# Peptides against a protein of PDB entry 5D63, part 83

Target 1, 292 residues: chain A of PDB entry 5D63
Amino acid sequence: SLRRGIYHIENAGVPSAIDLKDGSSSDGTPIVGWQFTPDTINWHQLWLAEPIPNVADTFTLCNLFSGTYMDLYNGSSEAGTAVNGWQGTAFTTNPHQLWTIKKSSDGTSYKIQNYGSKTFVDLVNGDSSDGAKIAGWTGTWDEGNPHQKWYFNRMSVSSAEAQAAIARNPHIHGTYRGYILDGEYLVLPNATFTQIWKDSGLPGSKWREQIYDCDDFAIAMKAAVGKWGADSWKANGFAIFCGVMLGVNKAGDAAHAYNFTLTKDHADIVFFEPQNGGYLNDIGYDSYMAFY

## One batch from the design tools (peptide; made by RFdiffusion4, then SolubleMPNN)

Design b2_p15_8_s3 (from b2_p15_8, 9 letters changed)
Fold by OpenDDE base, seed 1:
Structure b2_p15_8_s3 (fold): chain B 292 residues (1-292), chain A 15 residues (1-15)
Amino acid sequence: as target 1 above (292 residues)
Amino acid sequence: SPLVQRLRQERQDLL
């Protein structure tokens, strides 16, 4: 079953993703096929899938950028019915905004069925052009039509997954205590993480004994990421991954504060030094505390 | 470890 999370949703037939046109929050904004760049944010193409309690395999899909929801216009079962962004809530009962998402017959891609109409999200004619129509269309779960098959590339991790990634890292002290602040985290590409760091002013910040030292840098980075998240996305119910760690060196005579994020595959953590913007697999400290 | 606990108590600054 599909897990709660943030997804980049890519067509199985052509290199096109489900895109909310211009990221607009206006009701009736077209959802269209659009090109994407791998390993980037793809701003208008991220969707928070929120599972509906007690309704099997059924979700709302909230566009991260606009905060609006995928909506089948008038819930119509007619082939070619527009799929748009529309105001809504995560746990709506409106069947226009409820989507049953299950594996297709190929076992890798998913199909997206409107709960009410039983039609499927379709990249009309498999058109790979930017702005290609996405519509509700008749279909079945077992059909092989790639116009209705979608890869769900997970762009987020749960707090449990983040915790597991930390737990397997060799640079965690035996006294480690982690504090989880949120439930789901968008994981940024390093390029984006670095850009936030640059824009924060930290590259020009001067280390000063106690008054602005390692903990200030690490907390400032986390604050910068938090602000970036709040300023960039209108959807709620997720955070941007940026951790703070406190660590002790092998000799036990020095401690450091630093950041960390997740690797591209979300399986491991990588340390980030906010004083120089470096990514390290070994920062020279074993973490005894983290919050993220 | 006892050492880490001591560091947490004694060292009010990080590097």
Scores: peptide ipSAE 0.061, ipTM 0.650, DockQ to the pose 0.098; fails the geometry check
Fold by OpenDDE base, seed 4:
Structure b2_p15_8_s3 (fold): chain B 292 residues (1-292), chain A 15 residues (1-15)
Amino acid sequence: as target 1 above (292 residues)
Amino acid sequence: SPLVQRLRQERQDLL
């Protein structure tokens, strides 16, 4: 079953993703096929899938950028019915915005069926061009038509997954205590994380004994990421992953405050030194506390 | 506080 999370949704047949045109929050904004760049933030192409309680495999899909929801126009079962962004809520009962998402017959891709109409999200004609029509179309769960098959590339982690990644890291102190601040986290590529760091002014910040030292840098980075999240996305119900750690060195005579994020595969953490913008697998400290 | 003491120790590694 598809888990709650943020997904980049890519067509199984052509290198095209489900895109909310111009990221517009206007009702009726077309959802279209659009090219994407792997391992980057595809701003208009991220969707928060919220599972509907007690309705098997059924979700709303909120565009992360616009805060609007994937909507089958008038809930029509007619082939070629427009799929648009429309205002909504995560737990709506509006069948125009309810999508049953299950594995296709190939076992790797998903199909996206409108709950009410029972039609499927279709990249019309498999058109790989930017702005290609995405529509509701007749289909079945078992057919192999790639126009209706989608890869759900998960771009977020749950707090539990983040916790597990931390637990696997060898640089965790025996006294470690973690504090989880949110439930679901968009994981940024390092390039974006670094850009936030640059834009925060931290690269030009001077280390000063106690008054602006390691903890100030680490907290400033987390604050910068939080602000970036708030300023960048209109959807709610998720956070941007940026952790703060306190660690002690092996000798036990020094401590440090630093950041961390998740690796691309979301399986591990990588340490980030906010004083120089470096990513490290070993920062020289074992964490006794984190919050993220 | 223990935290402040730890943070002071942390500073020593930054130098």
Scores: peptide ipSAE 0.033, ipTM 0.667, DockQ to the pose 0.173; fails the geometry check
Fold by OpenDDE base, seed 2:
Structure b2_p15_8_s3 (fold): chain B 292 residues (1-292), chain A 15 residues (1-15)
Amino acid sequence: as target 1 above (292 residues)
Amino acid sequence: SPLVQRLRQERQDLL
């Protein structure tokens, strides 16, 4: 079954993603097929899937940028019915905004069925052009039509997944204690993470004994990421991944504060030194505390 | 580790 999370949703037949046009929060904004750039933040193409309690395999899909929800216009079962962004809530009872999402017959892609109409999200004619129509269309779960098959590329991690990634890292001290601050985290590409670091002013900040040292740098980076998240996205119910660690060196005579993020595959952590913007697999310290 | 605790208590001097 599909897990709660943030997804980039890509057509199985052509290199097109489900896009909220212009990221607009206006009711009735078209959801369209659009090209995407791998390994980047595709701003209008990220969707938070929230599972509906006690309704098997059924979700709302919130556009991360606009904070609006995927909506089948008037809940119509007519083939070619528009799919739009519309105001809503994560746990709505409105069947226009409820989507049953299950594996297709190929076992890798998903189909997205409107809960009420039983029609499927369809990239009309498999059109790969920017702005191509996405509509509700008749179909069945076992059909092989790629117009109605979608890859769900997960762009976030749960707190449990983050915890697991930390736990398998070799640079964790035996006394490690982690503190989880949120439930779901958008994982940024390093390029975006670095840009936030640059924009924070930290590259020009001067290390000063005690008054502005490693902990200040590490906390300032986390604060910058938090603010970037708040300023960039209208959806709620997720955070931007940026951890703070305290670590001790192997000799046990020095301690350091630093940041960390997740690798592209979300399986591991990578350390980030906020004093110089460096990414390291080994920062020279074993973490005894983290919060993220 | 007692050492980490001591570092936390005596040397909250994070570098």
Scores: peptide ipSAE 0.058, ipTM 0.653, DockQ to the pose 0.104; fails the geometry check
Fold by OpenDDE base, seed 3:
Structure b2_p15_8_s3 (fold): chain B 292 residues (1-292), chain A 15 residues (1-15)
Amino acid sequence: as target 1 above (292 residues)
Amino acid sequence: SPLVQRLRQERQDLL
């Protein structure tokens, strides 16, 4: 079954993603096919899938940027019915905004069926052009039509997945204690993470004994990422991944505070030095505490 | 570990 998370939803037939036009929060904003750039933040193309309790394989889809929900216009079962952004709530009972999402017959892609109408989200004619119509369309779960097949590229991790990635890292001390602050985390590309670091002013900050040392840099970076998240996205129910660690060196005569994020595949962590903006697989310390 | 405990006990500073 599809897990709760943030997804980039890509058509299985053409290089097009499900896009909320202009990221607008207005009711009735068209959802369309649009090109995307891999390994970047595709701002209008991220969707938080929230599973509905006690309803198998059924979700709401909240646009991360606008905070509005994928909505089948009037819940109509007619082929060609518009799919739009519309105001809603994560656990709505409105069948216009409830989507059953299950694997297609190919075992890799998903189909997105409206709970009420039983029609499927369709990239009309498989049109790869920017602004191509996405609509509800008749179909079945076993059909091979690529217009109705979608790859769900996971852009987030659960707290449990983050915990597992940390636990696999060789630079974790035996006395390690982790503190989980949120439930689901958008994982940023390093380029975006670095840009936040640059915009924070940390590159120009001077290390000063005690008064502005490693812990201040690490906390300032986490605060900058948190603020960036709050200022960038209208959806709720997720955080931006940026961890803080305290570590001790192998000799046991020095301790350091630093940041960390996840690798592209979300399987491992990479250390980030907020004093110089460097990414390292080994920062020279073994972590005895983290919060993220 | 005894090492981390010592660091905490000695109030060792972070760099």
Scores: peptide ipSAE 0.060, ipTM 0.648, DockQ to the pose 0.093; fails the geometry check

Design b2_p15_8_s4 (from b2_p15_8, 11 letters changed)
Fold by OpenDDE base, seed 1:
Structure b2_p15_8_s4 (fold): chain B 292 residues (1-292), chain A 15 residues (1-15)
Amino acid sequence: as target 1 above (292 residues)
Amino acid sequence: SELLEQLRRLREAHL
């Protein structure tokens, strides 16, 4: 069963992802197939899947960039019906915006069925070109048509998953207390994380005793990521992952404040030094406190 | 106990 989260949704047959054209928030904006670049933020191609309580395997799909929802035009069951972005809410009862998402017969990809019409999200003709039509189309759960099969690449972690990643890290102090601030976190590629750091002005900031030292750098980085998130995405119900840690060295005679993020596979944390923009597996401190 | 006290002091002296 699909977990709540943010997904990059890629066609099983061709290197094309589900894309909200131009990231537009206008009602009726086409959802199309579009090329993507692995390990980058594909801005118009991220979808927050929100499970509907008490409706098995059924979700709304909110485009992260536009804040609008995947919508089957007029809920029509006709093959070729447009799939568009449209205003909505996460827990809508509008069947035009409710999608049953389950594994396909191959056990790896998913199919996306409109709750009302029972038609499937289809990359028409398997067209790999940018702007290729995505439509509702007749189908069955068992057929192997790759036009209707999609890989859901999870781009986010739950707070529990983040907590687990921290817990297995060897640089956590025995007195560690973690404070979870949000429920779901978009995990950024390091390149994006670094760019936010650069744009924040921190690379040019001067360390000053007490008045602007390690904790100020670490908090400023988190604030910068928070602002970047707010300014970049119109969807709600998620945060951008950027943690703050306080740590103590092995000798027990020095303390430091720093940041951390998650590795590409989301299984581990990596430390980030906001004073120099470095990523480290060992920052030389054991964390006794984190908030993220 | 001694470690905890050291940590409390360190929390007031971050680098």
Scores: peptide ipSAE 0.040, ipTM 0.681, DockQ to the pose 0.189; fails the geometry check
Fold by OpenDDE base, seed 2:
Parts: sequence; structure tokens; C-alpha cells
Structure b2_p15_8_s4 (fold): chain B 292 residues (1-292), chain A 15 residues (1-15)
Amino acid sequence: as target 1 above (292 residues)
Amino acid sequence: SELLEQLRRLREAHL
């Protein structure tokens, strides 16, 4: 069963992802196949899957960049019907924008079936070229046609998953208390995280006793990430992962404030020092408080 | 830890 989250959706047959052309918010913007770069932000190729209550395995798919939704044109069951971006809402009843997403017969990839038409999202002719047509097409759940099979690469974590990643880290104090601020978090590549840090001005900020010290740096980084998120994406219902921690050293005579993010596989956290932009597996402190 | 709690409340304790 597919979980709520942000996904990069990749064809099972060719190295092509589901792309909202130019990231445009205009109704009727084509959704097309497009090349992607692994381990980067593929801006027009991220989709928030929102499960529909009481409708098994059925979702809306919101483009993160445009804030519009995957839409089967006129809900037509004709093979070759365009799939476009269109304005909508997460819990719409419009069957043009409702997609049943279940595992294919291979047990790894998914098929994406329009709830109303019962046709499947199809990379037409398996075309790997940029701008290749994606359309509704006849099919069955059991068919092995890779044109209709998609890998859902999870790009986000739930608050529970983040909590679990923190809990398994060895640098958490026994008195730790975490505060969860959001429900779903886009996890950034370190390169993007670092660029946000650079653009924030923190690399040029001077440490000053109490007036601008570790807590100010850590909060400024979180604020910068938050603003970057707001300025970059039109979709709602998610946050950008960037945590703040307070920690104490082993001797118990010094404390520090710092940031943290998640590793690529989302299984662990890595500490980030906003005073120098460094990533560390051990920052020298055990966290007694975090908010993220 | 009482010491930890004291550190939490003492802003000057954070670097």
C-alpha cells in the first residue's frame, strides 16, 4: 500500500520521469516523460500523493512545484487521452483527478489507474525522449507492459519516520524530548541544503557572545530553509526537513545548538553545524531537545 | 539530570 508522501515517479522501462512541462500552473499543461538527474531536486517531477479516505489505494497527485493536480482530460477512457496538470484539491471527488495506485505484477513497480475511466497512465511507446507523451491507455493490472509501470521513489518522510530516525541515533540524550512541527517533510540533498545555508548569509555571520551565538545560527538556518520552501513550491501540506537540536556534551558542562537533516536513505540523521556548514555524524553533543 | 536541566535554563551555557 502506497503511503502519503512526495514521490519522484520513474518509468520502469526507460530512464524517464513523470514531468509537468515547465512546471506551469496553467490548466491543461501537459504531463510528459522527461529525463532526470538522480540525487538532485527534479523541480517539475515531484508529486505529493494524498490518499483518499475510504477509497482503497486511491490518491490525488499534486505537482509540488505548480500546485496543480494530475488530471485525465475529460476523464475519457479512450487510449491516448492526454494527462495534464489541472487545478484541483487534495480530496477532490472529481474522478478525472483520482488515481488508484497499486503494485504491478512484478511486485516492485506500481501502476496508476484512473479511478473513473479504469485506464492506466502510459508512457506512450515507451518513448524516452524529453517531452514524450503520457496518456491514459487501456490495460490490466496483471500486464507486464513497462509503458504502464512506474517506480515511486519516496522523496519525503513522515513525522513518525523522522522520529524513528532520531530515536536510533546514538547521540541522543536520555532526557531527550522532541517536538514535531509538521506531518510530512521533503528531504533535501545535502548540496541543496548547503546552498540554502550559503544563500542565507550565515557563512558571513559573526559569532558574538550571547547576542548571536549557536542558537541564533541554528534558528536562522531553519528559517532560511522554511523561506526557501515557501518561495520554491506552490503545493501545500508538507514542510522542508530541517531540524534544530539542543545538546549537551558528555561531560555535562557544555551545551550547543545545531541543526540536523536526514541521510539519503532516510534511515538516519546527520548533524549540521550552521556556524561552518559542516556535516557530522558526531557533533560532540547528545541531544536533549529537538524541534523539526 | 539536575545539571542538564540547569544547563537548559542557562542561556550562557550554550556556545
Scores: peptide ipSAE 0.039, ipTM 0.700, DockQ to the pose 0.107; fails the geometry check
Fold by OpenDDE base, seed 3:
Structure b2_p15_8_s4 (fold): chain B 292 residues (1-292), chain A 15 residues (1-15)
Amino acid sequence: as target 1 above (292 residues)
Amino acid sequence: SELLEQLRRLREAHL
């Protein structure tokens, strides 16, 4: 079944993603097909899927940018019914905002069915143009129509997945203690992570013995990422991934504080040195403590 | 744990 998480939702037939027009929080804002740029933050095209307890394969879909929810207008079962952004809550009972999401007949893509109307989210006519209509449309789970098939590209990790990525890294000390701060994390491209680092002022910060040394740099980076998240997104229930580690070298005569993030495939961690903005597979230290 | 204790005894700080 589909896991709780943040997804970029891409049509199976054409290079178009599910887009909340202008990222607007207004009730009735159209959800449309729109082009996207791979390996970047597509600001209006990220959706938090929250599973409904005790209702199999059923979710709300919250737009990260606007904080509004995917909504079938009036819950109508008529083909061509508008799909819009609308105010809501993660665990609503409103069937206009409840979506059953399961694998299509091809075993790779998903179909998105409205819980009440039993119609499916449809890229009308498979139109690849920016602003193309997305609507509720009649269909069945076994139909092969690519207008109703969607790839769910996972853009986040759970705390458990992050924990697993850390655990398999060779630069973890035997005394390691990890502290998980949140449940779900948006993973940023390195370019975005670096830009946050630049905007924080850290590139111009001077190392000073104890008064502003490695731990200050590492904590400042995490604070900058946290602030960026709060300032950028209206949705709740997730964090931006940025870890802090304390480590000791192999000789046991030096300690360091640094950051880390996840690789593009989310399977491994990569170390980040906030004093120079470098990404490293080996920072020269084994971590005995992390929080993220 | 022993390594961390050694660092404490040497009064080594994080770099």
Scores: peptide ipSAE 0.036, ipTM 0.675, DockQ to the pose 0.093; fails the geometry check
Fold by OpenDDE base, seed 5:
Structure b2_p15_8_s4 (fold): chain B 292 residues (1-292), chain A 15 residues (1-15)
Amino acid sequence: as target 1 above (292 residues)
Amino acid sequence: SELLEQLRRLREAHL
């Protein structure tokens, strides 16, 4: 079953993703097919899937950028019914905004069925052009029509997954204690992470003994990412991944504070030195504490 | 315990 998380939803037939047009929060904003760029933040194309308790395989889909929800217009079962962004809540009972999401017959892609109408989210005619219509359309779960098949590329990790990634890293001290701050984390591409670092002013910040040293840099980076998240996304219920670690070197005669994020496949962590913006697989310290 | 104390002192002196 599909896990709670943030997804980039890509058509199985053409290189098009489910896009909320212009990221607008207005009710009735068209959801359309749009091109995307791998390994980047596709701003209007990220969806938080929130599972509905006690309703099997059923979710709301909140657009991360707009904070509005995928909505089948009037819940109509007519083929060609518009799918739009519309105000809502994560645990709504409005069937216009409830989507049953299960694997398609190919075992890799998903189909997205409106809970009420039983029609499917359809990239009309498989049109790969920007702004192509996405609509509710008749279908069945076993059909192979790629217009109604979608890959759910997970863009977030749970706190448990993050914890697991940390646990398998070789640069963790035996005394390590981790403190989880949130439940679900959007994982940023390094380019975005770096841009936040640049925009924070940290590249021009001067190291000063005690008063602005490693811990200040690391916490400033964490704060910058937090602010970026708050300023960038209207949806709630997730955080932006940026960890802080405290570590001790192998010799046991020096300690350091630094950041970390997750690798592209979310399986590992990579260390980030906020004093120079470097990404390292080995920062020269073993972490005895992290919060993220 | 002494090792832990040493680590504590290091934790109070970050670079």
Scores: peptide ipSAE 0.048, ipTM 0.666, DockQ to the pose 0.156; fails the geometry check

## One batch from the design tools (peptide; made by RFdiffusion4, then SolubleMPNN)

Design b2_p16_1_s1 (from b2_p16_1, 5 letters changed)
Fold by OpenDDE base, seed 5:
Structure b2_p16_1_s1 (fold): chain B 292 residues (1-292), chain A 16 residues (1-16)
Amino acid sequence: as target 1 above (292 residues)
Amino acid sequence: PDLATGEEVAKLIAAA
């Protein structure tokens, strides 16, 4: 029942997340417990879960940063077997990299079972320290041991979810037409979105009639986000959420081009003005077109 | 009513 998506995976017992050490792409890089900061990117702690066709509840877990996959060392069923990053593919048949992920007995957290060994991803001793060992460990699906229970905080949205969020917004014109460009989107915290905006040079860009006006700003922002995504992450199969809208005001005597992103809960959109870096719930226009 | 034509919208956008 876990959906394809990007997840921040947090231990149910202690404030520790599944972290690929240093975000290294080297085979055998330790996956460890590490502290995290809520509502931030947590660079080395994002995992793309790709469901395996015709294998119930089974996924590969690709580290977003490194592009490598969660791997049980030698597929060993021995308790304490290292879990590492290792090169792989999304639809591998290598059981070392196949993980059955289902709800735990508490109905909120998940357990992560290696498909081959049937052992579980375990934060050894529930150690909350940075760099704490994560290993394969014996267990059962019904055990309540928090060392093997993980919250999957979804950090992405499907195109359908984004579409639904847009549809709920009151600032959408009756003639609205949306165009979906990708299937899954990492949703950035506003702070990160703003930093991309700053680094793009847009804060220093001068508005010029027609030649560099609202549409140029909006497209430049989207391009900057796209480039940031390409430069920041080695995993494939997702995009970074940044939309462009064209809107008309209520009076119908003014139009504007602007950006938008999703709110923290992914349920709504928030408008972004690339000419000044502002976030607004109401930008003063009703969108008749968007692409994202 | 229908929105302005593309050309009309472009003129409106040009002001922003």
Scores: peptide ipSAE 0.048, ipTM 0.732, DockQ to the pose 0.112
Fold by OpenDDE base, seed 1:
Structure b2_p16_1_s1 (fold): chain B 292 residues (1-292), chain A 16 residues (1-16)
Amino acid sequence: as target 1 above (292 residues)
Amino acid sequence: PDLATGEEVAKLIAAA
């Protein structure tokens, strides 16, 4: 079953992703096929899948950028019915915005079925051009038509997954205590994470004894990421991953505050030094506390 | 730079 999370949704047949045109929050904004750039933030192409309680395999899909929801126009079962962005809520009862998402017959891709109409999200004619029509279309779960098959590339982690990644890291102190602040986290590419760091002004910040030292840098980075998230995305119900750690060295005679994020595969953490913008697998400290 | 004093380290460890 598909987990709650943020997904980049890519067509199984052509290099096209489900895109909310111009990221517009206007009701009726077309959802279209559009090219994407791997390992980047595809701004208009990220979707928060929120599972509906007690309705098997059924979700709302909120566009991260616009805060609007994938909507089958008038809930029509006619082939070619427009799929648009529309205002909504995560736990709506509106069947126009409820999508049953399950594995296709190939066991890797998913199909996206409207809960009410039972039609499927279809990249019309498999058109790979930017702005290609995405519509509701008749189909079955077992059909092999790639126009209706989608890869769900997960761009986020749950707090539990983040916790597990931390627990696997060898640079965790025996006294470690972690504090989870949110439930789901968008994981940024390092390039984006670094850009936020640059834009925060931290590269030009001066270390000063006690008054602006390691903890201030680490907290400032987290605050910068939080602010970036708030300023960049209209959807709610997720955070941007950026952790703060306190660590002690092996000798126990030095302590440090630093940041961390997740690796590209989300399986491990990587340490980030906010004083110089460096990524390290070993920062020289074992963490006894983290919050993220 | 990190925390330099034993007291500071001890304080952070104790607060953990």
Scores: peptide ipSAE 0.037, ipTM 0.728, DockQ to the pose 0.760
Fold by OpenDDE base, seed 4:
Structure b2_p16_1_s1 (fold): chain B 292 residues (1-292), chain A 16 residues (1-16)
Amino acid sequence: as target 1 above (292 residues)
Amino acid sequence: PDLATGEEVAKLIAAA
């Protein structure tokens, strides 16, 4: 079953993603097929899938940027019915905004069925052009039509997944205590993470003994990421991944504060030095505390 | 205490 999380949703037939046009929060904003760039944020193409309690495999899909929800216009079962962004809530009972998402017959892609109409999200004619219509269309779960098959590329991690990634890292001290601050985290590409770092002013910040040293840099980075998240996205129910660690060196005669994020595959952590913007697999310290 | 200086951090990064 599909896990709660943030997804980039890509057509199985052509290199097109489900895009909320212009990221607009207006009711009735078209959801369209649009090109995407791998390993980038793809701003208008991120969707938070929230599972509906007691309704198997059924979700709302909230556009991360606009905070609006995928909506089948009037819940119509007619083929060609528009799929739009519309105001809503994560746990709505409105069947226009409820989507049953299950594996297709190929076992890799998903199909997205409207709960009420039983029609499927369809990239009309498999059109790969920017702005191509996405609509509700008749179909079956077993049908192999790629117009109705979608890859769900997970762009977030749960706190448990982050915890697991930390736990398998070799640079964790035996006294390690981790503190989880949120439940689901959007994992940023390094380029975006670095840009936030640059925009924070930290590259120009001067290290000063105790008054503005490693912990200040690390916390400032965390704060910058938090603010970036709040300023960038209208959806709720997730955070932006950026951790803070305190570590001790092997000799036990030095300590450091630094950041960390997750690798692209979300399986590992990578350390980030906010004093210089470097990414490291080994920062020279073993973490005895983290919060993220 | 946080004992790492900017220079020390730079050295660690360079060695990594």
Scores: peptide ipSAE 0.030, ipTM 0.704, DockQ to the pose 0.126
Fold by OpenDDE base, seed 3:
Structure b2_p16_1_s1 (fold): chain B 292 residues (1-292), chain A 16 residues (1-16)
Amino acid sequence: as target 1 above (292 residues)
Amino acid sequence: PDLATGEEVAKLIAAA
């Protein structure tokens, strides 16, 4: 079963992703196939899948950038019906915006079926060109047609998954207490995380005893990421992952405040030093407190 | 160190 989360949705046949054209919030904006760059943010190609309570395997798909929802035009069952962005809500009853998402017969890819029409999201003709039509099309769950098969690359983690990643790290103090602030987190590529750090002004900030020391740097980084999230995305119901830790060294004679994020595979954490922008597997401290 | 008290934690952080 597909979990709630943010996904990059890639065609199983060609290197094309489901893209909201120009990231526009206008009703009727075409959803199209578009090329993507692995390990980048792919701004117009991120979708928040929100499961509908008591409706098995059924979701709304909110475009992260525009805040609009995947919508089958007029809910038509006719092959070739346009799939567009349209205003909506996460828990709508509008069958034009309800999508049943289950594994295809190959066990790896998914098919996306409109709840009302029972047609499937189709990359028309398997066209790999930028701007290729995506439409509702007739099909069955057991067909092998790659035009209707999609890989869901998870770009976010739940708070539970983040907690598990922290728990696996060897640099956690026995007295550790973690505090979860949100339910779902977009995990940024390091390049994006670093760019936020640069844009925050922290690279030019000077360490000063107590008045602007490690805790100020770490909190400023988290604030910068939070502001970046608010300014960049129109969708709600998620946060941007950026943790703050307090740690003590093995000797117990020094402490530090620092940041952390998740690795690409979301299985581990990596420490980030906001005073110099460095990523480290070992920052020299064991965390006794985190919030994220 | 015993980090159970706020004072001890604050002392270490103040030096960092």
Scores: peptide ipSAE 0.063, ipTM 0.720, DockQ to the pose 0.122

